# Peptides against a protein of PDB entry 8BZL, part 98

Target 1, 228 residues: chain A of PDB entry 8BZL
Amino acid sequence: SYDRAITVFSPDGHLFQVEYAQEAVKKGSTAVGVRGRDIVVLGVEKKSVAKLQDERTVRKICALDDNVCMAFAGLTADARIVINRARVECQSHRLTVEDPVTVEYITRYIASLKQRYTQSNGRRPFGISALIVGFDFDGTPRLYQTDPSGTYHAWKANAIGRGAKSVREFLEKNYTDEAIETDDLTIKLVIKALLEVVQSGGKNIELAVMRRDQSLKILNPEEIEKYV
Target 2, 242 residues: chain B of PDB entry 8BZL
Amino acid sequence: SRRYDSRTTIFSPEGRLYQVEYAMEAIGHAGTCLGILANDGVLLAAERRNIHKLLDEVFFSEKIYKLNEDMACSVAGITSDANVLTNELRLIAQRYLLQYQEPIPCEQLVTALCDIKQAYTQFGGKRPFGVSLLYIGWDKHYGFQLYQSDPSGNYGGWKATCIGNNSAAAVSMLKQDYKEGEMTLKSALALAIKVLNKTMDVSKLSAEKVEIATLTRENGKTVIRVLKQKEVEQLIKKHEEE

## One batch from the design tools (peptide; made by RFdiffusion4, then SolubleMPNN)

Design b1_p14_3_s3 (from b1_p14_3, 7 letters changed)
Fold by OpenDDE base, seed 4:
Structure b1_p14_3_s3 (fold): chain B 228 residues (1-228), chain C 242 residues (1-242), chain A 14 residues (1-14)
Amino acid sequence: as target 1 above (228 residues)
Amino acid sequence: as target 2 above (242 residues)
Amino acid sequence: DAPATPEELLFKEP
């Protein structure tokens, strides 16, 4: 019965459902991640919150654990499933191993989850890419990106979503050791990168910062405007 | 593109989920449902389309469902799908109450159902639910709340919103007339009537065609009340006199 | 503001 979602190889070796899921990601709002020296920063394009929408429910940057947060691009409902499973795994790891997850560990978990949805009959791929940032227990800042295929890589800086190409081009030109020398410069780099694709400045940007040995901080619009 | 709309929910070459989009389109033809959050309560107002004289009027509400003591919902879309989802909401709420000996927080109930909806968009052999829901509730964490969910499993919190037929026009009117921080339940009821009068595909708004439920707090308890026809008639009359 | 298309709703930030 062709009624089941099947991710199969084409004659030329393509997994079309995975590629099409990647096209779904490109329709998502832009997210950017940058690893600084002692800071990780996530920025997301904030579409104008519809008048009368509760802003509390509009979050694209989510904590997975105290030391790990994630931004995503693509299908919001798919992202919620991934986030919930990742949170459960983070808690399970703390209970069983008695240490928080490394950023790589939780990224690998998410990647493995995504990969399984590309290989199992009766499932479609997740229509999301994610930027996963945080600190390992040794205080090392990490940034990972994962896509619908279940691949993952470590990055110094990366972007996902509709404006990702332009943002990446900007980061390739402007990501230097000098540009990330301080926390403030790192934050400025993220904002400048997002401004390549976001109109109307700081009002349309959500920014989250995690510093070494600190919790995730979401910057308010006034704090963002200081860097614009 | 057309070959993807008849299959299990899969991605199109452009990254679209056509079965979900078509479910959302179908909801646009359903009866109008409004939700409005006030400082002292929250309400649902729904269009009643199926007025059959032989229907036992004992049906307290066609489109508004009590979920537990602290939450209710209204539905736009396929009635059978709505019945399944509202039953599932009740079961989730009951299981939570049994496990934790306290009522489920409003957003958690909404999220739990949204995860089910999402699953029906991702797993083979299933179709999306052809239903959008408005949820009203109260909990100790956030007080009065209004949520909207769609076939994709997305949801959001709102001060006021609309689903179903002419929802875009209704939302536009709500944006114009909703006064944040100053909205009383009385004003919300008046606004609901105003919006329904303009957006319902009827020649004249009548109480028989409108269901309204309010959720309030009295003496530290949540009270969910469906307005009587006479009360709705009075609201309509008041609007016509203005 | 034009009502969100079904496509936009899939990607809508909650």
Scores: peptide ipSAE 0.065, ipTM 0.634, DockQ to the pose 0.034; fails the geometry check
Fold by OpenDDE base, seed 3:
Structure b1_p14_3_s3 (fold): chain B 228 residues (1-228), chain C 242 residues (1-242), chain A 14 residues (1-14)
Amino acid sequence: as target 1 above (228 residues)
Amino acid sequence: as target 2 above (242 residues)
Amino acid sequence: DAPATPEELLFKEP
């Protein structure tokens, strides 16, 4: 009975709807984030675009602001709602505080939004986890993860979605200071990590790079192949 | 499975939203709707299932709705839900026009409705809409466009797609016959008839059972036209002769 | 390719 209620604790203290939302995330395409020295990289598993689908509408990595981008795993429609709210907040912050958001600030905002949807009887949890990357105003690269519960943490590297476990195991083994010594090495690390779970090489990877003082760049397939 | 299907806004233990999935399944039983993007226009073709002689012909189309001067949509699923959503689309488009003194971009209108659809999958006391939509439109940003949305609030852009009954077979045929970069509106119309003829499993496609709308640009204006029955008959006849 | 299941469509990336 408890698993059928949106926002109730089980006798053992579990929020089943949150846990089930986490299971929804595991059905999502894999996303990986890595913080380098002066670079942040997001990579996502690109499922083969259906023939006749417009590739433009297929974006898994979204800018939240000029200095922040997000990848997600889970329900795409849920993600759109979160992205829209986050974008509005980024703009609002610029207007009210006269500075861009810190990556931590916008992550906390998203996390708080998610948490509220776990506590209200009239709402289900968001079926998404997110990797949020960017640069603070001081030029510090940041990577955060948030899950359906509304928890968030800072990471050096992390992964979400279907292949997240394998990707994380790879990152735990291979994330070293030497592996992120250069921007190119950092990009290679992300690609190698994704290749643990993605078949058929660079054609099935979407990669976004944000370097210090630069805008988000989505790499084309040819650019990705150079790193494979 | 069965324990979670009666609740509109809960995840199953496997992370599934069964009410949304069931809404999508229900759409599979609705009349077929096709959308095809061409270089010089975009079209919707929809199956008419209920040809009642007593239906007042005043209703231009049962399944194709003009949203504004630059957009139209076709619906597959629950008629009452479709009416609510199409009305909402019109309101959104009109509010945008009033606020910004320009037509709403096609994708923004689609997204706005998709956010509503999503909300009905997330908020308690609401059920998902049992409707998928195809949208055709033109805007100054992307030109001619075709979109599909489903009960989840997901959407995507397409060169050609199908919703409703036998949609999978239709999509397969579209993938086979759609010539990228060479599609004219004329060829798109012929393709639509070809696909509908095969998907409706009718020995002879009749013009009475098909609604077709085209969206074109003439003299810098968008023109949305529902084809007359005679025009559809000619298209069918031409297909039979080929 | 087999048509996407309703489940797959929920997670379909736009």
Scores: peptide ipSAE 0.102, ipTM 0.695, DockQ to the pose 0.034; fails the geometry check
Fold by OpenDDE base, seed 2:
Structure b1_p14_3_s3 (fold): chain B 228 residues (1-228), chain C 242 residues (1-242), chain A 14 residues (1-14)
Amino acid sequence: as target 1 above (228 residues)
Amino acid sequence: as target 2 above (242 residues)
Amino acid sequence: DAPATPEELLFKEP
């Protein structure tokens, strides 16, 4: 019998391969997403770039379209596959519907892709969770999370990866309307949240911001230090 | 548990892909390959292990493969897997050229292969490729480039790196001796010899045991050249005199 | 810095 990678139910009703994929996510670097009033912010724990590594090739935050970006935790190669498929779908949607995708639409697409890999014979689940942020055409900021199971939910703020528990606890305590009243305060909230699990301050943080009708902006270390 | 070791690539209870990890371990036993990026070029240096006097064909390069006019790679791992992957790289590059009437950008070629590698870690009935690659190239977007990819389908750009046997020690030496912004191809060649001399499991470094290729730009064209044995001998001699 | 374990390589930043 070819032991094909099959996600099957355990006797107690668990999908072990999905649960184990979630364990892979927990091994990933921490990512944080926060929805502000007119801004969405993604922050990622930057592991010390190995000396001699090209920083250009070390990006955890990726644009899916002009109005949508994604951070992930888990298997990097798996994430690349998801990102590429999502980008193709975003472009296809623009061509067929003549409008950019909503953040929910592309999240649902990604979630459906992940779900298929939990049910298809001969496939293992994706070992990634993702934070997907952006703006709908009406200018509404959105934040969604997906997990290896293919579930997705909308969030005000969330975290994934190895430090996610601590970061979520911080966000639960500190996410208020006052804390997101301005773009700068929203950015500060993300940085403070990441600093719960990231050592050595702003040097180990990658931060991206998207404002209404603006492209994704990756902050440089100097810009991040202004908020610390 | 042995259960995850013998099956197709699946997650362990701890979220590990053991078949991918084991493929990476297998590469650790392969011959050493180095890549070094310089301001005026990029190089690959690889250990040659198959020195058989009775070989009918003298292969100029065992581990370094020209992919197209602008890219080459070096391989550490299972030879048969390497042959498949290098052929795929050539096909991808050629298809791109035919489709777009321009050479494939270096990173796009690397990512295309990495997606294949990743697929072999995710789809049932397949095992990971037991191969890591170093890629050297030039394109109009980023100039000279050096990439590394592994069995997982992960990749990264590097100024200098190593795969195969004693790669950790080699990387440590590269980190110590690589001069960022000041690296010439000449200095990179010297550094490659220095690192190989210390990391190869040989009593004495000889030109017959080392393959070196350089990628440069001459008159607006990429030139990929495998160094002649005499040139490698001269580099070794120079290192021994220092 | 210790060489990256095979496990760590799976989680390398892109």
Scores: peptide ipSAE 0.073, ipTM 0.630, DockQ to the pose 0.035; fails the geometry check

Design b1_p14_3_s3 (from b1_p14_3, 7 letters changed)
Fold by OpenDDE base, seed 1:
Structure b1_p14_3_s3 (fold): chain B 228 residues (1-228), chain C 242 residues (1-242), chain A 14 residues (1-14)
Amino acid sequence: as target 1 above (228 residues)
Amino acid sequence: as target 2 above (242 residues)
Amino acid sequence: DAPATPEELLFKEP
C-alpha cells in the first residue's frame, strides 16, 4: 500500500503522496498570475458564495508582506499554515536583515517548507500550489509558482488549479510584450485568461493588483466589469 | 515483504534497503547527466526537458548548479530534493571557507553531503533523497576532479560517468571511447555530444535540449562556464558531420 | 510551450 505510505517511494520510483497532493491542487479553484512591466496581477476563481457566507472570509489572495502576495489552489486549511509561516518569515526578515524579503526568497522559504513535509515521517505533503507575486526592493516585478513537491520557478505568467491547463494555453498564445504594455492591458489579460474557465463572467473573479511602490489592491466587482 | 518496502531504515530479509533502491529507480527516470574529466578541464552535460515559453528565468542552467568558485554539480532525480541538497552544498562550502579561510577541498564537500544522504537512509522518520549528483571541481590537492554520489550516500571519483535515464548505456559508451591520458576538453565535449545523441530519447539532438558547463583554470583561477546555445549547436553540427 | 505542471516539476526529467 505505497499510496498510503507517507514519504516513501514506490517500487517504480514515485512519491505517490506528492502526486496525490498534486491531484488535490487540480481540484482547487483556478488561480492565475501575470507579471507585467510595472505590475503584478493575481486572479482567482470565486465559488458562488452562499447568501449567508461572509465574502471577507473566503480570501484566496493573501498578503504575505507589503510587497508580496500569494494565491493558492488546493486545500484551504493547508494554505493557512503556509501563509502564516510565510508571514512570520517576512516579518523576521525585516527585523534581522532590515529589508523586505525578495519574492524569490520567500518563495524559496515556502518551497523548502513544502519539501520538508514530503520527507518527514508522519507528515503528508501540503495539498496546495501557490502563485507568489510581488516587487523586490529594487522595483522589479516577480511571479513565482510552487507546488506540493516543494519545487518553484519564476514565471512571466502561470496558472494553477482545476482550469489551469486552459488558462495556460490561453496565456501561451496571448502573453506578448504588447499584451502587457500597460497596466490596464495586463489586468485585461488576466481577466480574459480566467474567463476561459469561469462561466459566470466577472462576478466570479477575484482580482488583486500590485503596482510598483503601491500596496496590494483587491478590485471590486464593478472595477473588474470595466475590463470585461 | 511490504513492511520492509515502506520503512527506510530496515533491511529486508535479503539484506536490501528497498527505499534506497526505489530512490535509485526514480533517478533512472530523470534526465541524463554526463561528467567527463579531461587533462585541461572537466565538464558536465545535461539533458534539458523543461523548455517553457512562459518561464521568466532563462535558466541558463536548469540542471547545473554552481556550488562555489571552484565547484559545480549536476543533479538527476527529484527536483525539490535537488534544491535542498544543492543549497546544503553551498552552505557547507561557505561555512568551510569562513572557518578555514580557504575553499573546501572537492572530496570533502562531496563527503559532507554524502554523510547527510547516508543519515537519511539510516535514521528513522526520513526517506532517502531521490537524487544522484555529479560534481566537478578543482582544488590544489588533486586538480580537476569528477565525483558521483547516489541516494545511499556512496560516492566515487570518476574519469567519466553518467546518471539518470539510460545511464548504463552511456557509461558503456564512455568506457569504449574514453582514452585515458589523452582526453582534452575539446575531445571530452565531442564525446559528451556523441553519448547524449545516442542516449537521449529524442529523434534529433538540439542545442535547446542540452546544457553543458565546463570548468577550467585560467591565470590561477577556476572558471566555470555554461556554454552558449550557439556553442552547443556548433558541437552538435560537428558531430553530425562526422 | 505549456507551463510546467506540478507533475513535470516533481522530477528533473531529461
Scores: peptide ipSAE 0.009, ipTM 0.506, DockQ to the pose 0.125; fails the geometry check

Design b1_p14_3_s4 (from b1_p14_3, 7 letters changed)
Fold by OpenDDE base, seed 3:
Structure b1_p14_3_s4 (fold): chain B 228 residues (1-228), chain C 242 residues (1-242), chain A 14 residues (1-14)
Amino acid sequence: as target 1 above (228 residues)
Amino acid sequence: as target 2 above (242 residues)
Amino acid sequence: EAPETPEELLFKEP
């Protein structure tokens, strides 16, 4: 059975372990990314933090560098490995090239890492998709998505995880130049998109905003409620 | 599906890692371990199942391990796996100390081991570790801390939590009785005894069946102490009188 | 609340 082997081709040319890793991603909490004019926004479905759990340790949005952040869907432990590798690469690039990475560069690095884990007989694919957002040095906002296969594409807006289909359908209908005309409207668009799959309002949403020449800001629940 | 449980950790068609799930299930049958964070300290309380009179008392504890001067852990699961992981924790902490001339921050030690655990879920020819851990520690960044990690390589910080047998019931009890912001180490010890008394499959809780360690700060130093049997007996007696 | 299944724990937020 080809599905029992560590990432091999089926007779029809499919990599079953990659497809199954994509199914793992679909079990993950929903993440949304939107590129505005001068802003990038990540939103994630926040599961209710268990009583007695420290909220500090519960984060789905992370900085890769000062100019790049990432949200993910799928296996949390797998994501941590990818995040750590990406952070090291961002720092290495700054040291060797004397410039921060472009969003495309670090996306390609992550994609290449994922791809290698689909080809080695000693490894399973990463069970994660990622939304990678940030600003290039020229101030251009970027959004990329990666999947377990190691593919990547640039997007205006996208979603990953359990509710991704519904969120994407919403974004396809509502992503217009008018909807992203301002930073606030862009944030509202992300919130509205997440509310398609999240039942309780601002309390179950985590939002991160990166504006041009500004650091990543994670919005507190009170700030999120102002946009709902 | 049973089809995917016999080989190296791979995804099922449904995107599940059955070997990791089975490792977690195995831990559910292990002895109970509790962790409780207080304002003035943090504690671990563990069920001691292997009470052999012939065991050399030299063992600091069956289930609680000192990792360095600022951290300890308790284990639930396969003993051999636990020994490997606790040794690795000590090595990681020592290497960090040698490299940076400072103790490793608590969360960094936890994450370093969690990365190893994750690797054993991803690389061929390896099985997941059948062990969950509770970590207690102090560092200058966050003060007293309690963490939990599982076979997947996931971890989280907690005010109070439980792993092993009847962990769900224990967590429910902790949620009911834990007073956020008002928890003293004394009250935490009493709570630990209360929860263990209800979650351990014993008619009467005895001091010989419970290991308790506390981590406190005294004169700017971390003190990790395993409670003596007499101290545990007193805690049990107090609980029985309430 | 029902105890989290092993499957749910794999996808638990950190």
Scores: peptide ipSAE 0.069, ipTM 0.630, DockQ to the pose 0.034
Fold by OpenDDE base, seed 2:
Structure b1_p14_3_s4 (fold): chain B 228 residues (1-228), chain C 242 residues (1-242), chain A 14 residues (1-14)
Amino acid sequence: as target 1 above (228 residues)
Amino acid sequence: as target 2 above (242 residues)
Amino acid sequence: EAPETPEELLFKEP
């Protein structure tokens, strides 16, 4: 079997461990990202937390820096490692370059980290995809996606995880300049997109918003219900 | 054979490096990239496979990367591996420029990356890069140049070549139609469209599925230009009329 | 449209 813990090429040129890591991502909770005009929005499917589990410990949306946040799909433990390294890099960049990271820069850092774990013997790929959103110093909103292979692309809108296909199909039909004309419309677009795959309405959605020159804001359930 | 397939790149009893061969097999499934050397320039032509409506169009090129003012490359294979290698090429070129106050010679840049690729085939704990590159460039030593490198760290100079899907068929067509000493950039562009039309697994060639870059010299400066979609459409139309 | 296969994602160009 070529599907050993070591990422090696199959005879037909496949990296099975990377492909299997991508399958692990598809089993994760759905995350969606949308870039508006002056806003970036992340939405995540909130799985029913066990009654004894602290909801605060299972945040799928996290800040990497003041100007960058990330959502992920896949293995939560793997995500913690990536998040921590990304945060250290963001702080290091501020100290050495005296400017915050661009969203592309930190995305490329994360992508390079993931790629290295696909090429080193004795290591498995990270079982996560990530949506990375934020603002560059010039005030430009950005959305990037990374996968287990270490690829990354810029998007207007995208989704990852279990319901990603249905969410993407919705976004392809409904993402227009009119649909993102205002911050509120952009938020509504994300909520509507997630409702394609989330059964119990606004109670099972975690939503985060970052506006230009503002910190990450996580919306409470009452705020989300106003958009439904 | 399977024992040698699943480990760090090691020799088989027959002296084969199976992990390198399998990396080359991966490249065979990638989009087609062509390179053609002309008397007055060099070009890269690449298949665009991934057109998504929600992509942010900020990127000038999907498969063609500017390395410095005098060089560009195209990649066939694993995208993440390609990104790592293209970034390394840019860093090598920049470090050379800073150290020597002149641009790195084309072949020297290619060789520097090939040494890295080779190391990933020889040192333990690493797999080969699943990527081949075509390089186009100009320098004062050899003028216009076209190179190809593979996962083994081997490279060669070419007048015309192809990597990725249907590369063998493309190379055969290039050998038939390439006229040595008479190749203009205009003729090279026409040849690129002709070859892509036959090698791409598409019913009809469209400008959306083709990316072309040219490298020329104007007023003693290198000019790297990605053709606009309209220009590619005109080339396709001209080919359909012939 | 069918979701991109893992293989297609590996070879997806930026």
Scores: peptide ipSAE 0.011, ipTM 0.500, DockQ to the pose 0.105
Fold by OpenDDE base, seed 5:
Structure b1_p14_3_s4 (fold): chain B 228 residues (1-228), chain C 242 residues (1-242), chain A 14 residues (1-14)
Amino acid sequence: as target 1 above (228 residues)
Amino acid sequence: as target 2 above (242 residues)
Amino acid sequence: EAPETPEELLFKEP
């Protein structure tokens, strides 16, 4: 019975609700993350915003704190819950520990939250994967990925969502020390990676950049076109 | 049709806990983990399955976790469940240290986690953890120790054991080649490579696909060391030459 | 808030 939001093992050892949540992620718009030398870049496929929709309302890239941002693929409503919880944790950490969270810390928090929803009564898994990027207090750029299971890993570069396979294949071929030598090259790498799955050029890409000791910057379409 | 008892882990009419069995089945598909106790140390050897070029080369052991200064574990099964349990192990160990001003005895840490595992098989609305663990450690009570635990919350001490894929075959090989009372860490390492070479569904064992950690005592201190790739390569090469 | 431990989750009253 699919009616009960209980994640249970199949006879073959599968957690079907987690697998189905992963399928929900694959239906989401593509997101890409790349760690440069002193920069982290997130790129997201823009769905054709209906001409009448306020562009302001559909941000797929959000700040969790001043030093951490996240992109997601999958269920937007689920993402809101995770984002809000993560933001509260970031603030709580600042108050209790007197330091910003590390990117690993907040990733682990999110991962643990997701895992709990795979093991709690009456709860279904979150239908989201996330790319979490930022800087640790020592200025080290970080990129993490989480999935609906609550698994997380650190990456140099990764992608999630519908076009993730193609984008990852591109990144595996093109991610080199030379390709991330400068901030501009790193940004260009992300754009090129997204263009593997996005047909309508720079207009359908949302790009966010975080540099060391700088706030999250969302690039405007004109800035993106300079890299195309 | 084995009805997914989507309910709380309950007994079947035959007295079976199917959700626990199914969790164990999931572990059977996980990468192989070995533990071998020697006279002068204990080791974990684990299969690496996820070799991705884009992984950040942070010295992240995929399957071997340091718990405290005197203990480490390896995991077979669901990675996210493993992360939760390994975190809990660290917390339990830390709480004990703070409370008693001494490190937690190895078996006590294992039992504390096993109680949690068991609870997730008994209490309503919880599923079992899809994870088996091997624990290696040293304490002043029993010296070097190796334990295994499963999703049911059962555990046992071992001289050598295996969890994950082809574990039964690995255990059989360990039983054949393990020399009780004569096992050195060096011989244990060689045995681990031998067993992994036969147990892993790989045509050729490579150092990239194997994680090995050793726990030894040096100058009255526990030393937990993850072998470098070059060291593992040398062990593999030595095995190929024999 | 630190992620709820398995123990906390176990004893969390609905």
Scores: peptide ipSAE 0.015, ipTM 0.514, DockQ to the pose 0.025

Design b1_p14_3_s4 (from b1_p14_3, 7 letters changed)
Fold by OpenDDE base, seed 1:
Structure b1_p14_3_s4 (fold): chain B 228 residues (1-228), chain C 242 residues (1-242), chain A 14 residues (1-14)
Amino acid sequence: as target 1 above (228 residues)
Amino acid sequence: as target 2 above (242 residues)
Amino acid sequence: EAPETPEELLFKEP
């Protein structure tokens, strides 16, 4: 019998394949997102790139559009599929609606995609959570999180992956209006949050910054060290 | 939990895809394939296991496949799966060329196949491909490139890497001996022989058991060349003299 | 460095 992937309810109402996909997310490298006043920041745990690996090919933060970027935790190959579909949708939206997507819109699209994979016969859930950040057309910074179930929520700050609990606890204590008063302080907050779970300082962190009306910027290690 | 071990495309309670892991394990028993990136070229070196005297066609290359004028790959794992994937690579490359009137960028070809591999890990009634690939290529965007992909649909770019039997030991040796920025194709060939000599479970390395292909640029064109047995013999001899 | 386990490879960042 061909083992078809079937996501079904347990007697107690659980979708085991979704829960197990969430366990896959917990095995992923940590990602953190923070919404500032006029900035959104994504940070990811950069596992030491294998000495002979090309760093160019090791990216956990990607642009979905000019105004939206995403970090993920979990299965990298699954993430690639989601990213590609999201990019296509962003472009399609620009063509059909003549405006860029809102961060909520693209999040909802991704969430819907994930949800369909939890309900479709012969498909397993995506083994990824995502942090989606960006700016709406009105200049409002947004942060959303999605999980394998297709659930999504808006956040001020959040974390996903292996160290998410510790990072979230840190953010709950340290996320204040004062802590995000400036762009630099917001970046510093993300770095400090990641350092709760990352052993070696700025070298093992990748940071992406999106400011209002600016393109996504990936910070280099030297830039990161300035905030430590 | 063993109840998930036999099921395709499902997560274990721990969030593992056992069929993908088992496919990777199967590849560990395949013949060794090496890839090394140099400043002036890139190479693949592969173990040849099937030396049957009665084979009518002397397969000049059992494990190294030309994909297009600018790319080649080597495979470790199930031969039938490899044949399917290498055919798909060729088709993807040709379709791209037809559509865009330029060769497909190396990473795009790798990614396209990786998306197929990923699909076979996510869609029910499918099993993962029992194949890892090394890709060598040149394009105008990044020059010489080396990629590795696995059954999960993950891939990465490398300066040097290994798949198949004793790949971990090979990678360790490559890490020790690979000199970043100073690697010539000549030195890469020597390194490939050195690593294969130590990683192949053979008493003596022979040219009959090794396939090597190089990808270089000559007069603004990509040249993919499979080394002749005599050339491989010379490389082995040189290594034995050192 | 210990060889990457199949599990680690699944979560390997490209």
Scores: peptide ipSAE 0.084, ipTM 0.611, DockQ to the pose 0.034; fails the geometry check

